# Peptides against a protein of PDB entry 7UQJ, part 83

Target 1, 160 residues: chain A of PDB entry 7UQJ
Amino acid sequence: PELYQNFNITPPRGVLFHGPPGTGKTLMARALAASCSSDERKITFFMRKGADILSKWVGEAERQLRLLFEEAKKHQPSIIFFDEIDGLAPVRSSKQEQIHASIVSTLLALMDGMDNRGQVIVIGATNRPDAVDPALRRPGRFDREFYFPLPDVKARFKIL

## One batch from the design tools (peptide; made by RFdiffusion4, then SolubleMPNN)

Design b2_p13_5_s3 (from b2_p13_5, 8 letters changed)
Fold by OpenDDE base, seed 5:
Structure b2_p13_5_s3 (fold): chain B 160 residues (1-160), chain C 160 residues (1-160), chain D 160 residues (1-160), chain A 13 residues (1-13)
Amino acid sequence: as target 1 above (160 residues)
Amino acid sequence: as target 1 above (160 residues)
Amino acid sequence: as target 1 above (160 residues)
Amino acid sequence: LEEVDVETELLPP
């Protein structure tokens, strides 16, 4: 947030953190929220899991996404973190493909509807960037992507 | 390493990492695996998600757990990391409670069957320690627990 | 700590976490401290910033370092975490170079004076490993180093 | 023994 302001760089609307499980994607998102929060300026951190959007919000996922973006806008500056955003991907049934398409289309519309004047950043984290709908990875959405490499096991992480 | 050797404390068979999402539990487990791996001594890191044990291994979860522990023993020294181990908890159906009970009972038996001479550590990570079966949290299983606090979003990163 | 007991790995006296800002070095150190503390065995976590050693402890930095190591020894098992250890590096004045040399020499002596029987681990974190005195990076001191990679900045880190 | 303001943030147990 401040980092972008300091450089007069328009912050992306969405950022995709991708890389193997346990590479610190979720930790980085929290650390970014914390690092961008000053005593004067707290960043509100919203977190949702992609799988929870499908399972907990059955029949209301679209509404809950809308409410999430509204609350994030209300509590600016804010970060919306979607952990396991690939968990929005359909499970192997045609009915679930339709539900997925509706949820993804809602997320697309919400990301497209974010006015550039809003201090809301959306971070998606995935272990499977190829399982994320390419429509989410277009400009104005998750148009910035970060690979979180595995800590090389060869690196003498002699963590004591 | 010596920190625990110096205490003559029997190393736990299992360690539970618990704390809010994105506090680095999974990253820590990987960093620990990397850190314990030298050029001379590579630690084999096995990772499974609790939810994947239920969903991907339907009807074979017990067998896959047995195979996982056998492979971990074969590739000593090794770490078995169960990410989201609370995802072994039943979904709201009685049939799933029975499947859960079978999987958890298998994991209990596998942890109890670990010879103390084996160089296999089991790490469970959860955001919900209370959703982890108390039987898994007993001595000889996940008998050591580590709370991963949220980085305080207050600019006191008094990260001292 | 436990993880390394299981593997009969001699802990280093000191570990250097290095890598770009925001890569979770300090968070990892805290998470390690938390992850090494059980209900039965609390690890005392001491933390200091390299810059604070120079600025807050002007004229007493050497004494405060000695006291820190004594307290860490008294409260074994313990971790001493030096965040921004490169902040012990002199600012551009000859007087500050002398003060730096004295502080670094004291830290060297304290790390060398740690009996291998002590359950004190020293973690240094830096964004600039090349700004850390090479004498600190020798065997018996910060002899293990961890690179916290940036998620490749070439990957469209339009986060910043 | 000067109270080293070790803000011992006791990591919550």
Scores: peptide ipSAE 0.000, ipTM 0.345, DockQ to the pose 0.047
Fold by OpenDDE base, seed 1:
Structure b2_p13_5_s3 (fold): chain B 160 residues (1-160), chain C 160 residues (1-160), chain D 160 residues (1-160), chain A 13 residues (1-13)
Amino acid sequence: as target 1 above (160 residues)
Amino acid sequence: as target 1 above (160 residues)
Amino acid sequence: as target 1 above (160 residues)
Amino acid sequence: LEEVDVETELLPP
């Protein structure tokens, strides 16, 4: 929050936290939310897991996204944090599910439809940035990306 | 824990997380504890700071270590995380304090005494792996080491 | 960075990250620095551990703090991160060490002397916020505080 | 990353 103000940087609508599992992406999002919340100004933090939206809301996922963004707008200043956003917004070229394409389209429209004056920040976290639809990574959406490296533990924690 | 079970890998008795300060060693230990705890299987996470054991328990540090390992064994599956383990187990060749040698000896004995079948993992974190007694870095103790690099943030982290 | 701009919040000069050990406070500070650094705008990240300044620079700690703030001002935009700031700036009411009182006074003066136009953010991290001198927690210093909870997994962080 | 109740039992001093 503060650094962008001090630095006269136009804040992105969306920030993509990417990097291996356990790199603190979710912790970062929470701490950023906390970081922007003072006694004088509380920030509402909405957290959703990408796969949970699909699994819990089969056929209603688009509506749930719309409701989430409306609720975030209603409770602004707010942060929407999508953990495992690659589960919500898979690459369109993945042949399988028409459902994913519709949800991605809805999320794109919601991010595009956020008025720049809205005090809603979207944070997406993923372990697989390349699995996130490139359309979400365009300007005015997740146009800032933060790599949460593993500490280069050359020891392959292949969580296979 | 789960990773080692899933891979049929004999879990090390100890894992040394090493790397510069604030590379997420402690967070990784917590996230590993977290990732291994399900609704069906909770992992007990014991955290101690190496220097705190020495400073708070002058004369009882050995007993406190024994109690910690007993508690961890009682609450298995468990993780014992030693943050700044170089503070607890300095290199034996550092001439100064007999107290450190006794604590190191106790920690060695405790790690050696952990039955391989015990669901207790010891994680040591240090910013100075070379300050950790080499005896702790031998097989059956901290026999796996994980370097936590600074996040390769294209930002010049000149740590001056 | 971004949240404060969007929210028209006057960025604090100092941010206190507090919470249990290994809640990712240091990782957060690094990721915030990373987050604010683009190819067009690099942020310089200065990290010091509170106890290290006292232990390494006995009698020179005040000068080292002054030099740190001067370097940060010279390399702005910059972040000064004090890990374990309670080690540097203990509560004044702790009767023992005159040295701590002088260092606290110096840090107070340095934070007060930061021109609001300076692109220097100070982040303090502590596991013991109540051990930090209340004078540092006043407006114009560490006037924003962020609790890093343990990743308590179950609870809907309704930040009410 | 499932909801992991890490019971951090801070052993009492």
Scores: peptide ipSAE 0.000, ipTM 0.314, DockQ to the pose 0.053
Fold by OpenDDE base, seed 3:
Structure b2_p13_5_s3 (fold): chain B 160 residues (1-160), chain C 160 residues (1-160), chain D 160 residues (1-160), chain A 13 residues (1-13)
Amino acid sequence: as target 1 above (160 residues)
Amino acid sequence: as target 1 above (160 residues)
Amino acid sequence: as target 1 above (160 residues)
Amino acid sequence: LEEVDVETELLPP
């Protein structure tokens, strides 16, 4: 967080963590939240799973997203972490239901509506970056993307 | 890092990462360096362990610190990461050797000598923030502190 | 660790995490401990630094290792994490002192003495896998190895 | 581009 101010780089509204399962995406997001919280400045960490927003809140997912962004804005500085964001924001070209398209549209609008001066960062984690709507990956949204490489194939078999 | 630009907060010269062992302090510092480096703007990441500077360079620790800061300045934008900085800069009030007091004084001078416009950030990581000299934790030095909490059991379930 | 039991895969007795400093080895070990702990099944996480076992317990390192394995066995399910295990178990062919050879022998015996049905996993982290005694890297010991790559620059830019 | 982990082991002079 502070390092970006030093570098005169406009902080991303959103960051996409992508990589195979178990590569530490969620861990990193929590470590980010933790590492951005001083004793004087606690960062509020909001975590949602994409699949949970769709499955638990059928018909209210858009409202829950709005509320989440409002709460994050109220509790600035804050991080919104979407784990498995591909479950929330699948590619529109997939024959996935009208519901997903509306949630994507709402998330786009919420990310676009964030003030660049706002102390809210959105982190999306996915195992399938190509399954995330390209519109979310544009500048002013998840315009930063992190690949969490597999620890090599020998390594894969040991973390899991 | 980028979050801090949004906050119109003068970027710290130094950031203290503190928290229990293995909470991701070093990983975060690397992730910070990594996330601040564009294809156009590579950040040079310098890493030193506090105990290594003392143990490997007995009698040269001050010179090694000076060289490190000079190299970091030469390779701007850069991050200097001190892992286990409590090993390098223990509290002066401890009956610990004259060597530590001199190293602390050198580190203080080096941090004070950094231009606020310089593209050098210092990150100190410790498991024991109270073991770090309070003079290092003052404004213009490690004036930002980040607590890396142990992921609680509830947080644990969400990281994998 | 628990994931292996869930997959009917014989859990490794030992896992070697290797890769450059600050690639998240220790964080991953803690995250693994964390993610394997349910509300019903808490995993006990033991952490030791290889250098600390040698430096702090000169002449008692073997006893401390035995006690550590006994405690881990008593507090099953458990993870023993050796950070910087190359400091504990250097290659026998190195001119390093008789003390290291005895500690390696004790660690070998302790790892060999673990019941495959025991809920104790040993994780060793090192920046130098080639500095670890090959005998520790054999089946029934650290028979699994994880490379923690440096996050590539493209991956880096998007986490912060 | 590359995190040169400049582990510059500052080679002892």
Scores: peptide ipSAE 0.006, ipTM 0.322, DockQ to the pose 0.082; fails the geometry check

Design b2_p13_5_s3 (from b2_p13_5, 8 letters changed)
Fold by OpenDDE base, seed 4:
Structure b2_p13_5_s3 (fold): chain B 160 residues (1-160), chain C 160 residues (1-160), chain D 160 residues (1-160), chain A 13 residues (1-13)
Amino acid sequence: as target 1 above (160 residues)
Amino acid sequence: as target 1 above (160 residues)
Amino acid sequence: as target 1 above (160 residues)
Amino acid sequence: LEEVDVETELLPP
């Protein structure tokens, strides 16, 4: 938020962090949030996990997304971080596909409805960028993508 | 501290972050500190630059390291972050080699003297892991190493 | 380059990232370069450290800066990132002050000589913005400044 | 997270 305002640059609505598991996507999102918050200007950091949006909020996921974006707007400057945003992509069941399609459709509408003057940045993280709905990766949404490469295999931090 | 306590894992005394410049080592250390800090449990973050330990503290560097570790222990749970820890490696002058050897020897002793029950984690960051004294990279010191790769060339940074 | 072209905004010639050590300045510069690079449009990222310009290129620093800007122009759209740009500020020796003044003068001339149509952005990072020559911080040079605050505890990430 | 920016301050004895 403040970074982009200080830049006098229209903040990207969405930034996609992608790369293999444990490449620091979530940590980078937290660090960016921390680094953008000053004594004078607190950034509010919201985190949601894609799988939790589907599983914990069955039948209310769309409403919870709306509330999340409303709270983020209310507490601007803010960062919304969706960890494992591909986890909005269901395990193959026809019923889950419909639920997922509705949730993704809601997220698309919320990202499209963000005024460019809103001090809200959305960060999505995924290990599987190809499992992210291509509609989310279009201009005005997650239009910026950051690849987090594997640390060369010797740094197998089994973050167990 | 809390991360490792919550995992019932003996916190490594030292973690070495290594990789090319601007791979996010320092940011990762800060983000780890931030992520491990809860409302109930504040982590104190101490930062020192390796070159500053040599250049700013000529004749008192060993004392300043001792004081740093004492303050970190007093404010536990804590993280001590040494940025550019290879900057404890001098430019080759015989006098600088002796000063460096004394400082590194003091750091070794301080890391060895940390009780396993201390909620102090030491993070070293370097762009040149091979310029770090091998004695620092042994078990009970910086015994965990994290490679921060360059974002793969496919993330089209021709760092020329 | 492309970011500003897509926004139909005249790219700032220079952006100064400033804030305490390890606030993610270098990582943000890399992230910006990655985010501005698309499949169709490769951004070339050049990195130099201010202290290296002084120490490694004694007697050729001005020539190396010219070559850097020529290569950046040749490989446009490009980002030139100067890490620790205050490291162009010498330790107080009369000979170092003259060498430094010549290098800074060359950098000023190179930034002034950038055509506004050039797809080259210069990013300077410093922990000490007050140690950066005020002439570099004027309009048409590093005319945009970004403060990277410490993740203050007061950055209450209300992770809601 | 209290960052003690001890870069500049001599820790008091």
Scores: peptide ipSAE 0.005, ipTM 0.257, DockQ to the pose 0.086; fails the geometry check

Design b2_p13_5_s4 (from b2_p13_5, 9 letters changed)
Fold by OpenDDE base, seed 4:
Structure b2_p13_5_s4 (fold): chain B 160 residues (1-160), chain C 160 residues (1-160), chain D 160 residues (1-160), chain A 13 residues (1-13)
Amino acid sequence: as target 1 above (160 residues)
Amino acid sequence: as target 1 above (160 residues)
Amino acid sequence: as target 1 above (160 residues)
Amino acid sequence: MEKVDVETEYLPP
């Protein structure tokens, strides 16, 4: 948190971590949470997976998102980490598209409703930034993007 | 350990994390350990620095390595993380070269002696993979290598 | 940079990352640097190890520290990361103690000489915060401390 | 019993 203040940069409400799978996005988010906790100031870390929001919270996903943001606000300073946030992106089923659109709309509203005075940071991680709704990537939401590059080519992780 | 089992990949005995300093090798090792721990299956994480093996364990380094591997085997599933494993590489002093050679030989023997049935993974991290004895990088030892690049050029960390 | 602005906290000149080895301190510092770089605003990341300052820069350590801070100031916004900053702590050799004391004194002066308007953040990482000179941990220097806990139990991130 | 200074980190589940 404090590093952003030294740069006089308006702190993002949301940070998008993107890059190939296994580039350390989730790890970085956890480390950020750990790094932001001091003896005097404990940071609460909330983690959700995009796919879990859709699959586990069928019909309640919007409510669960609201509860998550309320709880994060209650336990400030807080980090909300959405792993695989592209999992909120519509899969080719028309019925799923509507459900996904509703969940994304709720997330947009929650991010927009965060008071600038709130000590809640949202981190989204994705392997597919292009699968993330462009509306989430606009100013006031995930307005900072961090590319976690592949380890350059010579580490042929032949994931056989 | 279990991550490799879930992928039906023959779990490597050893994984070499290499790349420039502060590319997240140590953190990735810890995150792998954390990610492999479940409510049902706790993973024990052991950490040593290569330089500490040489400097702190003068004359006892081989014994301490044996004890480390025994303890890791006792607390399966386990991860043994050697940070700065290149610190086991001989420095140009002939007397140090012999000590280093003995320690490396012990590590080789310990890695070779790990039964395939053991749920012990060894992770070595180095900034200098070329300073790691090629014998450690052979099949059955550190036979998987993961390059941790500098975050690609677009995040111009000009390390000036 | 921006994470700290969201917390409306006066940006520290110096941040101390402390916690057990391999808790992600170095990775966090790099990720913070990467996270602070945008296409519009590149952050320069400087990294030094405490032990390297003592061993590689024998007799030139103070000058190299001055050059580091000058270069960081020239390439604002910048992060200076000192890994293993406790390596600047005196080892009980009287001659080493004097050298260490001079280097620490130079670092103190450099941190004190940083204009509050400067976009230079200093991050120190240590496994042993108690081995860091208390003078470095005072207001205007490393006045913010972040504990990187072991992922162990007491950082109950109650994942609610 | 020589305390093997095994920094044993129990990673919580």
Scores: peptide ipSAE 0.005, ipTM 0.286, DockQ to the pose 0.048; fails the geometry check
Fold by OpenDDE base, seed 1:
Structure b2_p13_5_s4 (fold): chain B 160 residues (1-160), chain C 160 residues (1-160), chain D 160 residues (1-160), chain A 13 residues (1-13)
Amino acid sequence: as target 1 above (160 residues)
Amino acid sequence: as target 1 above (160 residues)
Amino acid sequence: as target 1 above (160 residues)
Amino acid sequence: MEKVDVETEYLPP
């Protein structure tokens, strides 16, 4: 919010941080939240993990998303950070179609329903940007994408 | 610990993170520490800067290293992160040989003396892997190396 | 530059990134630089470490700072990132007064002499914001400060 | 991601 307000730019409705695991996506989201917070202006940072929303809230995931966005709206300026957002909004695959379709639809509606005047920024982080439903990557949603490159793939494999 | 336990891999005694400045080496070390910590299992993260150990503790650097490793062992599972480890253990150059040789020797002994059953991971970070004493880069020490490349410029453009 | 241009905000003359070591300050600066770079518009990123300017260039630190700012001005849009800026411009303490005073004076003059129409952003990073000369933290210099908290659990709660 | 209490113990020098 403050980053965007300080810049008089319409904040993106959503920013997708993508890149291999452990490339600092989550930390960047936190650093952005902290950077937007001054002694005078605190930003509320909501963090959710995509898989947690599905696994903890079977049948309530839509309600939890609505509540999250309402709470973020109430605590403006705020950042909603979805870690592993591909776990929340996977590409439509045949077997998981119904539950994921409804959650994706809800998230789309929530992102579309954000008043552009609101000081709520949504950051999604994923290791698999291609596993995120393309509908979320459209303008007015996660229309901005940041790739967090691996440190050269060879190096990461040696810690494994 | 958990990262390596989950992979059934013997944790490296040491991991060298190398790459250009500001490529997220320190961040990755913290993210690894953080990822290995659960609500049930805290990891203690010890951070030291190589140059600080030399500059602050002239004559006590060896003792400080011993104390650091003892404390890391006491607070298992733990990570010892040496930022700018090239400042601690520079390649043997003629003019600084004695003080650096003793510190390197101490660090070698400490890394060799870590029981492989211990849950202490040592992470060294450097911008200059070739400036790190080759003795530290041998098996059982910093035997795993991770290159942190510069984030490609192309990837960030989508958040603009 | 582009971040600020896209936001129609007068870019701050300087931004201070402060927070504990390894909180992603350097990564964020790189993240901002790359986020400001498009396929159409490359941002030149100049990185210097405060201690390196003092240690490598004893007696030339002022000249090196001038050259850095000239080069940044030549390669607009650009970011000058000072890592560990507290090492470049420490608080005036009685024993190191003369050399540090001249470097601070030069940096002040360079920051003040930046045409507000220029597309040069200065980012200072420090773990010790209180160790940075207060003259650098005044309006028109590092007048914007960003705190990078530790990713500790407690910090999550204060952002909540 | 769960609350990772990375206690960065700054060992006092």
Scores: peptide ipSAE 0.005, ipTM 0.304, DockQ to the pose 0.057; fails the geometry check
Fold by OpenDDE base, seed 3:
Structure b2_p13_5_s4 (fold): chain B 160 residues (1-160), chain C 160 residues (1-160), chain D 160 residues (1-160), chain A 13 residues (1-13)
Amino acid sequence: as target 1 above (160 residues)
Amino acid sequence: as target 1 above (160 residues)
Amino acid sequence: as target 1 above (160 residues)
Amino acid sequence: MEKVDVETEYLPP
């Protein structure tokens, strides 16, 4: 967070980690959180799974997102990590339209409502960047994307 | 490098990554190098393993360290990553005293000789921060420490 | 382990992680161990460094390998991770021939002696797959290879 | 029997 402010780099409101499963996206997010925390300045790491927000909190997903962003703002510097964000923010054209659209809209508003001077970074991880609503991938949101390449696909089929 | 300059944060001369083996310390160092390097401004990443400097360059370890720091200064912005730095700079009180003491002394001098305005970051990684000479952990050296926890198993269960 | 059994996939006796240093090979091995461990079924993770087995146990390296495989068999399901396996099993044609050849022979025998029904996975990590003895890369040994690419620099730039 | 220091890390569940 502060590392971004001092560069006059508008800290990315959101970073999208994308790449196939088990490429270390979540691990990288945790490691970034750990690496940005000094003894003097601990970064608070908030982790949520996209599917869990939808499945565990049917009807409260928006409220849970708001609470998450509020807690992250209170505990700055902080990282909000959404694992499997494609589960939270599927492309609006998928037939599960209305509930997902509302959650996406709320997440968009929350990301847009982050002051660029804030010490909150949002990291979304997905195995399917194309399954994430394009509105989340616009400037001021998940405007930075990181590809975690597969170690060769033949290689993954044998680990899983 | 520049990331710290723009914060009026005296760029830490050194950063110690510590935590259990395979918590992603080396990966994070590489990720930080890659993430600090723009298309316009590539960061040169120098990686050395503590045990390799001792074992491969018996009697030349000091010279190799000096050369490494000189090359890093020439190729600014740069990161020097010492993997397993506990192998390079063990606590002086360990009975393998003389050779290690000289290497530690040289590394201390090299870190102290870095201009805080320089675009060289030193990252040391260790699984045993307490095995690193306390002199290296003082202000102006590895004065920032980052704990890489074992990713909580509960957190990994959600990646697959 | 069981993940493979349930697919009627003969669990690979060995998996070679290869790619540039700090691409997350060790981290992935640990992540896989953690991800394959359930609350009901803990995977025991054995980690050894190839260079350490050679350097610390000169003359006992074979015995140490045997003990490692025995312990891994006792604590099934388990993962044996050899970090820097190129240090343990260099190509037989390298001038340091005899000691390395014996260790390679022992490792080959140990990998061949693993029952395919066993819940022991061997992961070798190397920065130089071509430095690993080809005999280890044959079917029934490290017969699966995974390339860990350097995460594209463009992908990392957007995190910092 | 020399205890081979098997760094056995039980990955907790």
Scores: peptide ipSAE 0.000, ipTM 0.312, DockQ to the pose 0.048

Design b2_p13_5_s4 (from b2_p13_5, 9 letters changed)
Fold by OpenDDE base, seed 5:
Structure b2_p13_5_s4 (fold): chain B 160 residues (1-160), chain C 160 residues (1-160), chain D 160 residues (1-160), chain A 13 residues (1-13)
Amino acid sequence: as target 1 above (160 residues)
Amino acid sequence: as target 1 above (160 residues)
Amino acid sequence: as target 1 above (160 residues)
Amino acid sequence: MEKVDVETEYLPP
């Protein structure tokens, strides 16, 4: 939050981290959380996995998303990190597609309902940006995307 | 272990992890220490911060470095991880430069004095490789360097 | 390559990375794969998610695991990384428990069937080590466990 | 031989 305030930039409501697996998307989200907090201004970091939203909260996923956003707003400045946001996407079953569609629609509504004045940032991470619902990738939602390239594997190879 | 046995490569005495903050250098060092440990062969992981060596051990930093290397040798196989090794570098004061120069010279001597037969690896992490004394980056010391790329920095910058 | 050679350590067949979410387990697995490869000796990195094994390969999960291990053996030296290996664990349905039990049993058999001479390492990552079947955590399987601590974010961050 | 969609990320040398 402080970082965004100093730049006079409207904080992104949503940021999509995409790139090959293990490129540090999750680590980066944590490091962003970490870099944006100060001793005076702590950022609360909320993490959820896309698949956990579907599986742990069967029938309550929408309520849990609402509660997550409420908690994030209450503990602002905050970051909501959805690891594997593509895991909100169905595996090829019509019933899962309906459940997914409802969860995605709830997420869309929650992202749209965040006043620009709120210090809540949503970060989605995916290895499959094309598996993320295009509606999530529109302005006011995940409107900023960041490619995490493979760390040049050569650089790491000589370490060990 | 098998992967490394097949390369017949002389182990690095020192490895420098460098790259922007939050790229997982410290995490990597810990996980390397972890990954190298077995039930049968535990690696002892020693961690120090560069700034702590200067601040906590004022006047004893050299002795503490010697003790650290002795302990590491005693508990081999071992890893010594210097997080923020650039923090051994002074903040622009002549008196701190002298203290730094003595600590760096001690570290150099300790790295040079490690017999190739010792199972002690030294990992330095820095966000500022150019702030690391070039003498540390020579063969037999931190002779292997690994760049931890920023996850696409442009990604972070557009968020801010 | 060099680090493990000096340790004369029998390579773990299986390594379990566990710790809080976003502690870089996946990044580490990739970095290990990276660090172990050279220009002369490339490590092939195979990645699967626990949940994907259950969901994408419904009815073929066992075959896909067998094929994965065969491919890994064919492309040795290799690493098989199971991200969210706890996702092989059922969501509380008896039918899913049976499918899970069969997949876990297949994984056990595949890990047991790896000749000690094979340059295939299996890395499992979990946020919930207690949700990983204890049978997987036995010698000859995931017999080495590494805790990825939360970066003590306490100084600036409440991670919830 | 069904191509296992092994996302073979060839770790570059």
Scores: peptide ipSAE 0.000, ipTM 0.226, DockQ to the pose 0.048; fails the geometry check

